# Designs tried in a protein design run: peptides against a protein of PDB entry 2AZE. Part 68

Target 1, 148 residues: chain A of PDB entry 2AZE
Amino acid sequence: AQECQNLEVERQRRLERIKQKQSQLQELILQQIAFKNLVQRNRHAEQQASRPPPPNSVIHLPFIIVNTSKKTVIDCSISNDKFEYLFNFDNTFEIHDDIEVLKRMGMACGLESGSCSAEDLKMARSLVPKALEPYVTEMAQGTVGGVF
Target 2, 101 residues: chain B of PDB entry 2AZE
Amino acid sequence: GRLEGLTQDLRQLQESEQQLDHLMNICTTQLRLLSEDTDSQRLAYVTCQDLRSIADPAEQMVMVIKAPPETQLQAVDSSENFQISLKSKQGPIDVFLCPEE

## One batch from the design tools (peptide; made by RFdiffusion4, then SolubleMPNN)

Design b1_p14_4_s3 (from b1_p14_4, 7 letters changed)
Fold by OpenDDE base, seed 5:
Structure b1_p14_4_s3 (fold): chain B 148 residues (1-148), chain C 101 residues (1-101), chain A 14 residues (1-14)
Amino acid sequence: as target 1 above (148 residues)
Amino acid sequence: as target 2 above (101 residues)
Amino acid sequence: SEKIISEKTMVKRI
């Protein structure tokens, strides 16, 4: 009947919405882990060094990076107030946001790929509230959304 | 029957979504706490060594861009045009190079 | 190679 068909459409809509929320939640978890892990690493490093790093030796979040071959010629145009930049390259380049950088640094403990060592998973779990630990485990095992 | 089954499925999905919403709220709260903690923000940085680990400046030039919120970024990477345009509305943009070229 | 055309602003080295 038409009623059943309407409910089936709604079911599919809800399934897709849940899938989207799962993706969003996973990203939020990864960001949380990455940020906390980064902060923890730096705190420990500064304690060992007994001082913070020189201000000009570090880049604080947020940021993006652009990388290209060192042979790439770059023309840079900058406004006087530094509100506008124009970069022209003679070859291809890549852009990465800070989250991607942190992931590549291993700050998300490899959870982003669902391939964590036991120690990586332990670290990841330690950086989230208790309520999120089961989901972290599911992410590591690649079983998120298995109930659907 | 079919109707009862679908109705039950929808109820179950609603419950699942509510759980997701709850978890997302927890995550969002944690991220807000991090953003509001001055010491955490002070410690939220990467180093040149970190950048070398993902893109070696011996082979790659690495630029770091720090831009205010709402900055517009336009990038074109094609055979005829390789360009990045930045336009800030709220303040100056800072660009840094990794020194290990 | 990099060309900066700004009179007073240069790309900073970290």
Scores: peptide ipSAE 0.025, ipTM 0.888, DockQ to the pose 0.042
Fold by OpenDDE base, seed 1:
Structure b1_p14_4_s3 (fold): chain B 148 residues (1-148), chain C 101 residues (1-101), chain A 14 residues (1-14)
Amino acid sequence: as target 1 above (148 residues)
Amino acid sequence: as target 2 above (101 residues)
Amino acid sequence: SEKIISEKTMVKRI
C-alpha cells in the first residue's frame, strides 16, 4: 500500500514535469518560427529593395519596448557611462520583450493563440525541422498533451 | 495488479519525457544555429513601421531599449510610483525613440 | 530612423 502510494506521488510529479516541458517546448518552437519568419521577411524585403535598410532605421534583436501615453512626462537620469538609467513616469507604462513584439507582428503565424489559417500553418510547418512538424500541428489544433 | 499498473505508467511517462527532451534538443539546436549564423543575425531586426503596427506613436510614445546581457531591469507600475531602472554590468545601454513617421 | 530618447525627455547626468 505504501509502495503504491509512493509511486502515485512519483507519477503525479512526472506528469507535472512533463507539463512544464511541454510549455517550454511550445515557447521554443514559437521563438524559432518567429525568428526564422522575421529573417525570411527581411531577406525578401532587402532583395526587392536591392539594398539593406539604413542602419539607424532598424532595431536588431534583442531589445525591449516601453510604451506610454504621449502625454506622459518622463524624467530620465543617465549615468555618465550610460551603464545606469532611471526613468520616472507620471503615469502608467507598458513593457514588451522582443518575442512578444514578434508575436504581435504575426511572425509566429498566429500559432501562439491557435489562430492559424491554413496558409499560416503551412508557413509555420515550413520553418521547423521535420521532427517538429507534428508538434506544430498539435499546437495549432490545441491538442498538445492530450494523452496525459 | 495496481503496483504493476503504476510501474507501467511510470515507464510510459519516462518514454514520453524522453521524446520531449529529444524535441527540445532539436529546437534548442535550431535556435543556436540561428544565433551563430551571421546573416541571420544581420536580418534579425524590426523597423519603426513594425513597432507602429503594435503601438501607434501617434498616441503612444514608443521607446526602444538595447541593453547588454545580464542587465538588471526593475520596473514599478503602481499608483504611487511609475519607474524603470536599468543597470548594466557589461556595457552602455542605448535608448531610442521611435518617430511618429 | 531611431532617435536618442534625450531628444524627448528631460535627461540628467548622474
Scores: peptide ipSAE 0.024, ipTM 0.883, DockQ to the pose 0.031
Fold by OpenDDE base, seed 3:
Structure b1_p14_4_s3 (fold): chain B 148 residues (1-148), chain C 101 residues (1-101), chain A 14 residues (1-14)
Amino acid sequence: as target 1 above (148 residues)
Amino acid sequence: as target 2 above (101 residues)
Amino acid sequence: SEKIISEKTMVKRI
């Protein structure tokens, strides 16, 4: 009886750990797709333009963005060496990391929300190693975890 | 019996976790390859047009923060306080404003 | 840590 209870506790621990790893894997896949898709887009654009963009016109990863109403007043304090910043706002703001920006740009092909068209899914699959393609398909179908 | 069933379940879960670990290793390897490829890193950028597409500066001001790794970010967003604090240990922080046009 | 300069600073334009 006690042995069975111990195994049931262990079972639950393993299930939770697997769930966490599934979430991490999905995020890693989305990052991979988004990065590769971004690189391909920019490579193609530069080839078409026959030149790279001006250096001060692009923002290289990594970065984060902060957005707020254009009417929001921001007070900024900076250390002498620019190692420390303090921003005070008079209204609410939003923070987004570069991955979220890429997702909103569609670089993850809508896979993050399960909103892939046939073409989007085809693109997503083409940007991952063959071993990951089945998992990408499951993500698109909303059936992640069915294999386990 | 119950014990045998649980034992079998645990073995199956172990196999599933090993499969996940393998797939995660593949993913992390691919990401490292991207980070180590100079050309890929050169092409890993967004434009002001990209940022305007997700947050129009005509309505929303967009600040871009470039900070070294391990930079500490603390944000407070409440009715009484709206604040962002940044502290870097590895170098200066750069902040840019995305133009409206 | 480093002295914070308490002033209104303009964010650099891209």
Scores: peptide ipSAE 0.023, ipTM 0.882, DockQ to the pose 0.046; fails the geometry check
Fold by OpenDDE base, seed 4:
Structure b1_p14_4_s3 (fold): chain B 148 residues (1-148), chain C 101 residues (1-101), chain A 14 residues (1-14)
Amino acid sequence: as target 1 above (148 residues)
Amino acid sequence: as target 2 above (101 residues)
Amino acid sequence: SEKIISEKTMVKRI
């Protein structure tokens, strides 16, 4: 009886670990799709324009963004060497990393929210190795969570 | 019996985790390949138009921060304190403002 | 309305 109880505890431990890894894998897949899709978009755009964009018109990854109301007052202190920044706001702000920006741009094809059209899903599948395609499908269907 | 069943469950879970690890390795490999590809990195950018699409500067101020790896970021967002602190160890931090136009 | 940023701040326009 005690042995069975110990194994049940271990079972639950492993289930939780698997759940965590599933979440990590999903995020990695989304990152991969988003990055590749972004690169593909930009490559196509530059080909159509027959030139790269002006250097100061683009922001290369990695980056973060901070957004706040246009009415928000911001005080910024910068060290002389620009190694340290301090921003003080008089109202709430939002911080987003580059991955979140890409997701909101649709670069992850809506896979992150289960909002994939058939075309979106096709794109998503095309941007991952074959071994990951079934998992992408499961993500789109909301069926991730089961044990393999 | 019950013991045998649990033992089998644990083995199945182990196999499942191994499969997850394998898939994760594939993903990390792909991301690494992207990071090592100069052309991909050159094309890994967003535009002001992209940023306006998610946070319109007509209504929201959008500030872009480019910081070296290992930069510390601390944020406080409370009723009495709204603050962001950045501290880099590897180089200068660049801050950009997304124009409305 | 326009946002007020400290004049000591060096922010580059994109």
Scores: peptide ipSAE 0.042, ipTM 0.888, DockQ to the pose 0.043

Design b1_p14_5_s1 (from b1_p14_5, 7 letters changed)
Fold by OpenDDE base, seed 5:
Structure b1_p14_5_s1 (fold): chain B 148 residues (1-148), chain C 101 residues (1-101), chain A 14 residues (1-14)
Amino acid sequence: as target 1 above (148 residues)
Amino acid sequence: as target 2 above (101 residues)
Amino acid sequence: SIVSSSTRTLVKRI
């Protein structure tokens, strides 16, 4: 009885660990797709324009985004060496990392929400190694979570 | 019996986790390669148009912050206080706005 | 284009 109880505890621990790893893998896949898709998009755009964009017209990763209402008053204090910033808002704000921005841009092909068209899924699959394609398919179908 | 069943379950879970680890290794390798590829890094950028696409520029202000690794970020968002503090130890922090803002 | 903050104090008001 005690032995079985110990094994049950271990089983549950392993199940939770696997679940966590699955979540991590999904995020890693989304990051890979988003990054590669972004790079591909920009490469194509630069080829079409026959030149890179002006330096001050783009923001390179990594970055974070802070957004708030246009009506929000923001006071920003900056140290002389720009090592320290302090922002004070008179209303609520949002913070997003670059990955979330890419997702909202559609760079993850809607895979993050399982909202992939056939074309989106094709794109997503093309941006990962073959070994990851089945997992991408499962993500698109919303069927991730089972035991391998 | 019960013990045998649990033992078998654990073996199966181990196999599943090994497969998962393999996939993660593949994925992390790909991400590492991307980070080490100078051409990819050069092309890893967003534009003002991109930023406007994710937030209505008529309603929202968007600030972009580029900070060195290990920068400390403190944010307070409550009815009493709305504040973001950034402290870098490795270099200057840059903040950007779209010109139309 | 993108404008980089270069002032000691930025103030955004409507």
Scores: peptide ipSAE 0.032, ipTM 0.892, DockQ to the pose 0.029
Fold by OpenDDE base, seed 4:
Structure b1_p14_5_s1 (fold): chain B 148 residues (1-148), chain C 101 residues (1-101), chain A 14 residues (1-14)
Amino acid sequence: as target 1 above (148 residues)
Amino acid sequence: as target 2 above (101 residues)
Amino acid sequence: SIVSSSTRTLVKRI
């Protein structure tokens, strides 16, 4: 009886660990898709323009975004060497990392919400190694979560 | 019996986790390759148009912050205080806005 | 284009 109880505890521990890793894998897949999709988009755009964009017209990853109402008053304190910043707002703000920005741009093909068209899914699958394609399909269907 | 069933479950879970680890390794490898590829990094950028698509510049101010690795970020968003603090140890922090803002 | 900028009020600390 005690032996079975111990194994049941271990079983639950492993199930939880697997669940956590599944979430991590999904995020990694989304990151990969988003990055590769961004790169290919920009590559194509530069090829069509026959030139790279002006240096001050783009922001390279990594970065974070802070957004707030245009009515929000923002006070910024900056150290002389620019190593330290302090922003004070008079109202709420939002912070987003670059991955979230890419997702909102559609770079993850809507896979993050399971809202991808057939074309989106095709794109997503084309941006990952073959071994990951089945998992991408499961993500699109919302069927990830089972033990495999 | 119960013991046999649990033992089998644990074996299956171990195999499942190994498969999961393998897939994660593949993903991590791909991301590393992207980070090490200079051409990919050159092309890993967003534009002002992209930023406008995230938040309407007519209603929202969008600030982009580029900070060196290991930069400390502290944010407070409460009814009493709205603050972001950044502290870098590896270099200067850059802040950008779209020109129309 | 993108401009290097600060917010509404800039306080430079030396």
Scores: peptide ipSAE 0.030, ipTM 0.890, DockQ to the pose 0.031
Fold by OpenDDE base, seed 3:
Structure b1_p14_5_s1 (fold): chain B 148 residues (1-148), chain C 101 residues (1-101), chain A 14 residues (1-14)
Amino acid sequence: as target 1 above (148 residues)
Amino acid sequence: as target 2 above (101 residues)
Amino acid sequence: SIVSSSTRTLVKRI
């Protein structure tokens, strides 16, 4: 009886760990798709233009974005060495990381929200190794919740 | 019995976790390959047009922050205090704005 | 580090 109880505790611990790893894997897949899709898009654009964009016209990863109303007053204090910044706003703001930006750009093919068309799914599958394709399909179908 | 059933369940869970670990390793390997590829990193950028698609610069102020790894970010967003504090330990922080702002 | 005595917006434009 006590042995069974110990195993049940261990079972629950393992189930929770698996759940965490499933979430991490899904995020890693989305990152991979988004990055590769971005690189592919830009490569095509530069080939079409026959030149890279001007250096100061693009922002390379990694980055974060802060957005707020244009009516928001922002005070910025910067240290002499630029190691420290302090921004004070008179209204609410939003912060987004680069991955979220890429998702909103459609670089993850809508897979992140389950709004993946047949064409989106085809693109997503083409951007991952063969071993990950079944998992991408499950993500699109919303069937990843189970333990496999 | 109950013990045998639980033992079998744990074995199955172990196999499932091993599969997840394998897939995660594949993903992290692919991401590392991208980070180590000079051409890929050169092409890993967004444009002003991309930023406009996320937040309209006519209505929103969009600030881009590039900070070294492990930079500390503290954000307070309340009715009495709206603040962002950044502290880098590895180098200077760069801040960018779109031209339309 | 010591923050600048003046409040300003020092940014690069893209």
Scores: peptide ipSAE 0.030, ipTM 0.892, DockQ to the pose 0.046
Fold by OpenDDE base, seed 2:
Structure b1_p14_5_s1 (fold): chain B 148 residues (1-148), chain C 101 residues (1-101), chain A 14 residues (1-14)
Amino acid sequence: as target 1 above (148 residues)
Amino acid sequence: as target 2 above (101 residues)
Amino acid sequence: SIVSSSTRTLVKRI
């Protein structure tokens, strides 16, 4: 009986670990798709324009975004060496990492939210190795979560 | 029996986890390849137009922060305190605003 | 608080 109990505990532990890894894998896939899609978009745009964008008109990864109402008063303190920043707001703000920005731009093809059209899914599949395509399909269908 | 069933379940879960590990290795390898590709890194950027599409510049202020790796970020967002603290150990932090703001 | 060389509302624009 005790042995069975121990194995049941281990089973649950493994299930939780698998669930965590599934989440991690999904995020990694989304990162890959978003990044490759961004690069592809920009490459095409530069080719069409026959020039790269002005250096000061773009922000290279990595970065984070902070947004708040235009009515929000912001005080910024900066250390002499610019190693430290302190922002004080008089109202709420939002922080987004670059990956989230890419997702909101549609670079992950809506795969992150289950809003993936047939065309989006085709694009997403094209941006991952063959071995990952089935998982992309599962993500689009919302069928990820089981043990395989 | 129950013991045998549980043992079999654990074996199956092990196989499933190994499959996940394999897929994750493939994915991380792809990400590393992208990180090592100079052209990809050159093209890994967003524009002001992109940023405007995420947060309406008519109503929102958008601040971009570029910080070195391992930069500490502390954020407090409560009714009593709204603060962001950044502390880098590997270099200066840069902060930008979109021009139309 | 941090040791600050400056306090400002506006930052560098892109």
Scores: peptide ipSAE 0.030, ipTM 0.892, DockQ to the pose 0.048

Design b1_p14_5_s2 (from b1_p14_5, 7 letters changed)
Fold by OpenDDE base, seed 5:
Structure b1_p14_5_s2 (fold): chain B 148 residues (1-148), chain C 101 residues (1-101), chain A 14 residues (1-14)
Amino acid sequence: as target 1 above (148 residues)
Amino acid sequence: as target 2 above (101 residues)
Amino acid sequence: SIVSSSTRTLKRRI
């Protein structure tokens, strides 16, 4: 009766909470893979070059990028202490965080879209603790969503 | 009965959530370790070449914003107003352009 | 509101 109905409501609530946590976990895994992969790439590149890149040639995380047509007129107002900025554009723009940039660079191995080659999956697995490897596999297959 | 079935379902869901929490703890720990490792942070960078690969400066202007934690970003993107406002409480904001190749 | 002290072209990283 009412007791069963209450439990059914609770069941649905828990299912939704689990779904939210699954989403959060997936994002955390992607961030971990992306960061570690980026670090690995840069370490290898610096070893090949036998030196680190010039400081002005790199952008350390965290960052945000804004892109717009190069024809877009931008008015920029800056406080003297650089604590405040105001940008006015005459056309549309896009904003992307560093994680999205890394994903687009392939640093998450295509795992974010569930589109991984065998090599991509191998790389992704190598960048997470053993306990997370099964979840990475499920993400690659697009089969995440089951309750375990 | 129905009550027993629902009770069992809730117990199973609890176990599932516990497993998720465990995995999340592992992942969070790994991310913390990365953030605390000086060498990793030194190597946590992208290049202008990377940015050009995803947003070609020949067609797109790419602006980079580096801001302290807790910086407020407000963006309006509409037909009548295109604006980004940044306000930091902890220090200066650095904004620069990615050069064209 | 913003208190602006300058309007300038953004610097380029090289």
Scores: peptide ipSAE 0.027, ipTM 0.886, DockQ to the pose 0.046
Fold by OpenDDE base, seed 2:
Structure b1_p14_5_s2 (fold): chain B 148 residues (1-148), chain C 101 residues (1-101), chain A 14 residues (1-14)
Amino acid sequence: as target 1 above (148 residues)
Amino acid sequence: as target 2 above (101 residues)
Amino acid sequence: SIVSSSTRTLKRRI
């Protein structure tokens, strides 16, 4: 009885670990797709324009954005060496990392929400190694969660 | 019996986890390759137009933060306190506003 | 440390 109990605990532990790894893998896949799609988009755009964009017109990854109402008053304190910043707002704000920005741009093809079209899914599949394609398909269908 | 069943389950879960590990290794390898590819890094950027598409500057101010790795970010967003604190250990932080147009 | 004696405006770029 005790042996079975121990194995049951171990089983549950492994199931939880697998669940965590599934989430991690999904996020990694989304990042890969988003990055590759972004690069592809920009490469195409630069080829069409026959030149890169002006240096000061683009923001290279990584970055973070903060958005708030234009009416929000922001007090900013900065260290002399710019190693430290303190922002005080008089109203709410939002913070988004670059990956979230890419997702909202559609760079992850809507895969992050399982709301991708057939073409979106095709694009997503094309941006990952073949071994990951089945998992991408499952993500699109919202069927991830089973044991392989 | 129950013991045999549990043992079999654990073996199957181990195989499943190994498959996940394999897929994760593939994925992390791809991300590493992207990180090491100079051309990809050169092309890994967004534009002001991109930012305007996700946060309308007509209504929202968009501030961009370029911070070195391992920069500490602390945020408080409550009815009593609205604050962001940044502390870098690796170098200076660059902060700028995205133009409205 | 943070310069707290003055408020600085954010730089506009891009």
Scores: peptide ipSAE 0.028, ipTM 0.885, DockQ to the pose 0.046; fails the geometry check
Fold by OpenDDE base, seed 4:
Structure b1_p14_5_s2 (fold): chain B 148 residues (1-148), chain C 101 residues (1-101), chain A 14 residues (1-14)
Amino acid sequence: as target 1 above (148 residues)
Amino acid sequence: as target 2 above (101 residues)
Amino acid sequence: SIVSSSTRTLKRRI
């Protein structure tokens, strides 16, 4: 029946939308965990040192990093007011945002790659509100693809 | 019948999406709270040691870009052109290199 | 406009 066909199309549309939102939620959770974990790490480090780090020794979020071979030639053009930059490379480069850096630092507890130890999972759960803990568990288990 | 089953499925999917939206709202709220907390922002930093662990300057040059919100970034990485363009409307962009040591 | 240019001459920090 035509009506059933219409509803089946709508069903598929909703499933796809839910899948997209699931991906967005997972990223938000990872960001939250990474940020809170970073803050905790630094707080502990400063307490142990009994001082904050020198101002020019740290990079506050947000930031982006660009890495390339040391042999890569880079030409940089800068506007007078420093509002505009142009970089030309003679070889390939990589760009990473701060979230990716935090993930690679382990700040997301390996949750992003399914490499959570029991201790990592415990940490991850402790850094989110109670309502999100079940979802964190599902992420760690790789079972988050289901419908609620 | 099939119609009734599909109708029920759609209702269930709507409920699932609402639950998902709720969880997302919780997450965004937490992130906002972090952004509004001065102490958290003060502690939200990485070090050169952290960056070296990601891309060792002994082998890779690491450039850091600090740009105001809504800064435009365009990157071209092809066999013929390797380029990054930055344009800010809200303030100066700070670019610096991570030292090897 | 862009008025200055350099080759791998960037500010060092950290």
Scores: peptide ipSAE 0.028, ipTM 0.886, DockQ to the pose 0.045
Fold by OpenDDE base, seed 3:
Parts: sequence; structure tokens; C-alpha cells
Structure b1_p14_5_s2 (fold): chain B 148 residues (1-148), chain C 101 residues (1-101), chain A 14 residues (1-14)
Amino acid sequence: as target 1 above (148 residues)
Amino acid sequence: as target 2 above (101 residues)
Amino acid sequence: SIVSSSTRTLKRRI
């Protein structure tokens, strides 16, 4: 009885660990897809333009963005060495990291929400190593979570 | 019996976790390779048009923050205080506005 | 606390 109880505790521990790793893996896959898709898009765009964009016309990763109403008053204090910034707003704001920006751009092919068309899924699969393709399929179907 | 069933479950879970670890290693390797590839990093950018698509500067002011790794960001968004503080230990922070057009 | 040497409006770089 005690041995069985010990094994049940271990089982639960392993299940929780697996669940956590599944979440981490899904995020890693989304990042990989998003980054590769972005690079691919830009490579194609530069080929079409026959030149790279002006260096000061693009924002390289990593970055974050802050957006607020154009009517929001912002007070900005900066240290002399630019190591410290303080922004005071008179109204609410939003912060988004680069990954979220890429997802909103569709770079993750809608996989993050399980809203993938057949074409989206095809793209997503093409941007990961073969070993990850089954997992991408599971993500798109919303069937991730089972023991495999 | 119960013991045998649990033992089998644990073996299956171990195999599943090993497979999961393998997949994670593949992913981390791929991301590392991307980070080390100069051409990929050169192409890892968004445009102002991209940002306008998610936060249109016609209606929203869009501020871009380029900060070194490990930069501390503190945000307060409440009815009484709306504040963002940034503190870098590894270099200067660059902040600029995305144009409307 | 932040030691600010200047207060300024953000500039457009893109």
C-alpha cells in the first residue's frame, strides 16, 4: 500500500513536470516559427526590391513597444548615460514584446490560438525540423496534452 | 494489480518525458542557430508598417524600446499612476517613436 | 530613484 502510494505521488509529479514542459515546448515552437517566417518574409521582400531596406527604416529584434492614445501626455526623464528612463503617462498604456508583435502579425500562422488554415498549417510545418512536425499538427488540432 | 498498473504508467511517462526533452532540445538548438546566423539576424526585423498593423499610429502613439539584455522594466498601470521605468546595467537604452506614416 | 539629467520628447528615428 505504501509503495503504491509512493508511486502515485511520483506519477503526479511526473505528470505536472510534463505539463510544464509541454507549455514551454509550445512556446519555443511558436517562437521558432515566428522568427523563421519573419526572416523568410523579409528575405523575399528584399529580393523583390533588389536591395535591403535603409538601416534606419526597420526595427531589429529584440524590442518592445509601448502604445497609448495619441492624446496621452507623456513625460520622459532620461539619465545622462541613457541607462535609465522614466516615463509618466496621464492615461493607460499597453506594452507588447517582440514575440507578441510577431504573433499579431500572423508570423506564427495562427498556431498560437489554434486557428490555422490548411495553408497556415503547411507553412508552420515547413518552418520546423521534421521531428517537430507531428507536434505542430497536434497544436493546430488542439490535441496536445496526451501521453505520447 | 494496482502496483503493476502504476509501474507501467511511470514507465510510459518516463518515455514521454524523454521524447519531450528531445523535442525541446531540437527547438532550443534551432533557436540558437538562428541567433548565431548573421544573415538571419540581419533579416530579423519589423517595419513601421508592421507596427501600424497592430497599433495604428493614426490612433495610437507607438514607442519602440531597444534595451540591452537584462534591462529591468517596471510598469505601473492604475487609476492613480501610469508609469514605466527602465534601468539597464549593460548599456544604453534606445527609445524612439514610430511615425504615423 | 532615477537620476535624470534631462527631460525630453522622444524623437522619430524611422
Scores: peptide ipSAE 0.028, ipTM 0.886, DockQ to the pose 0.046

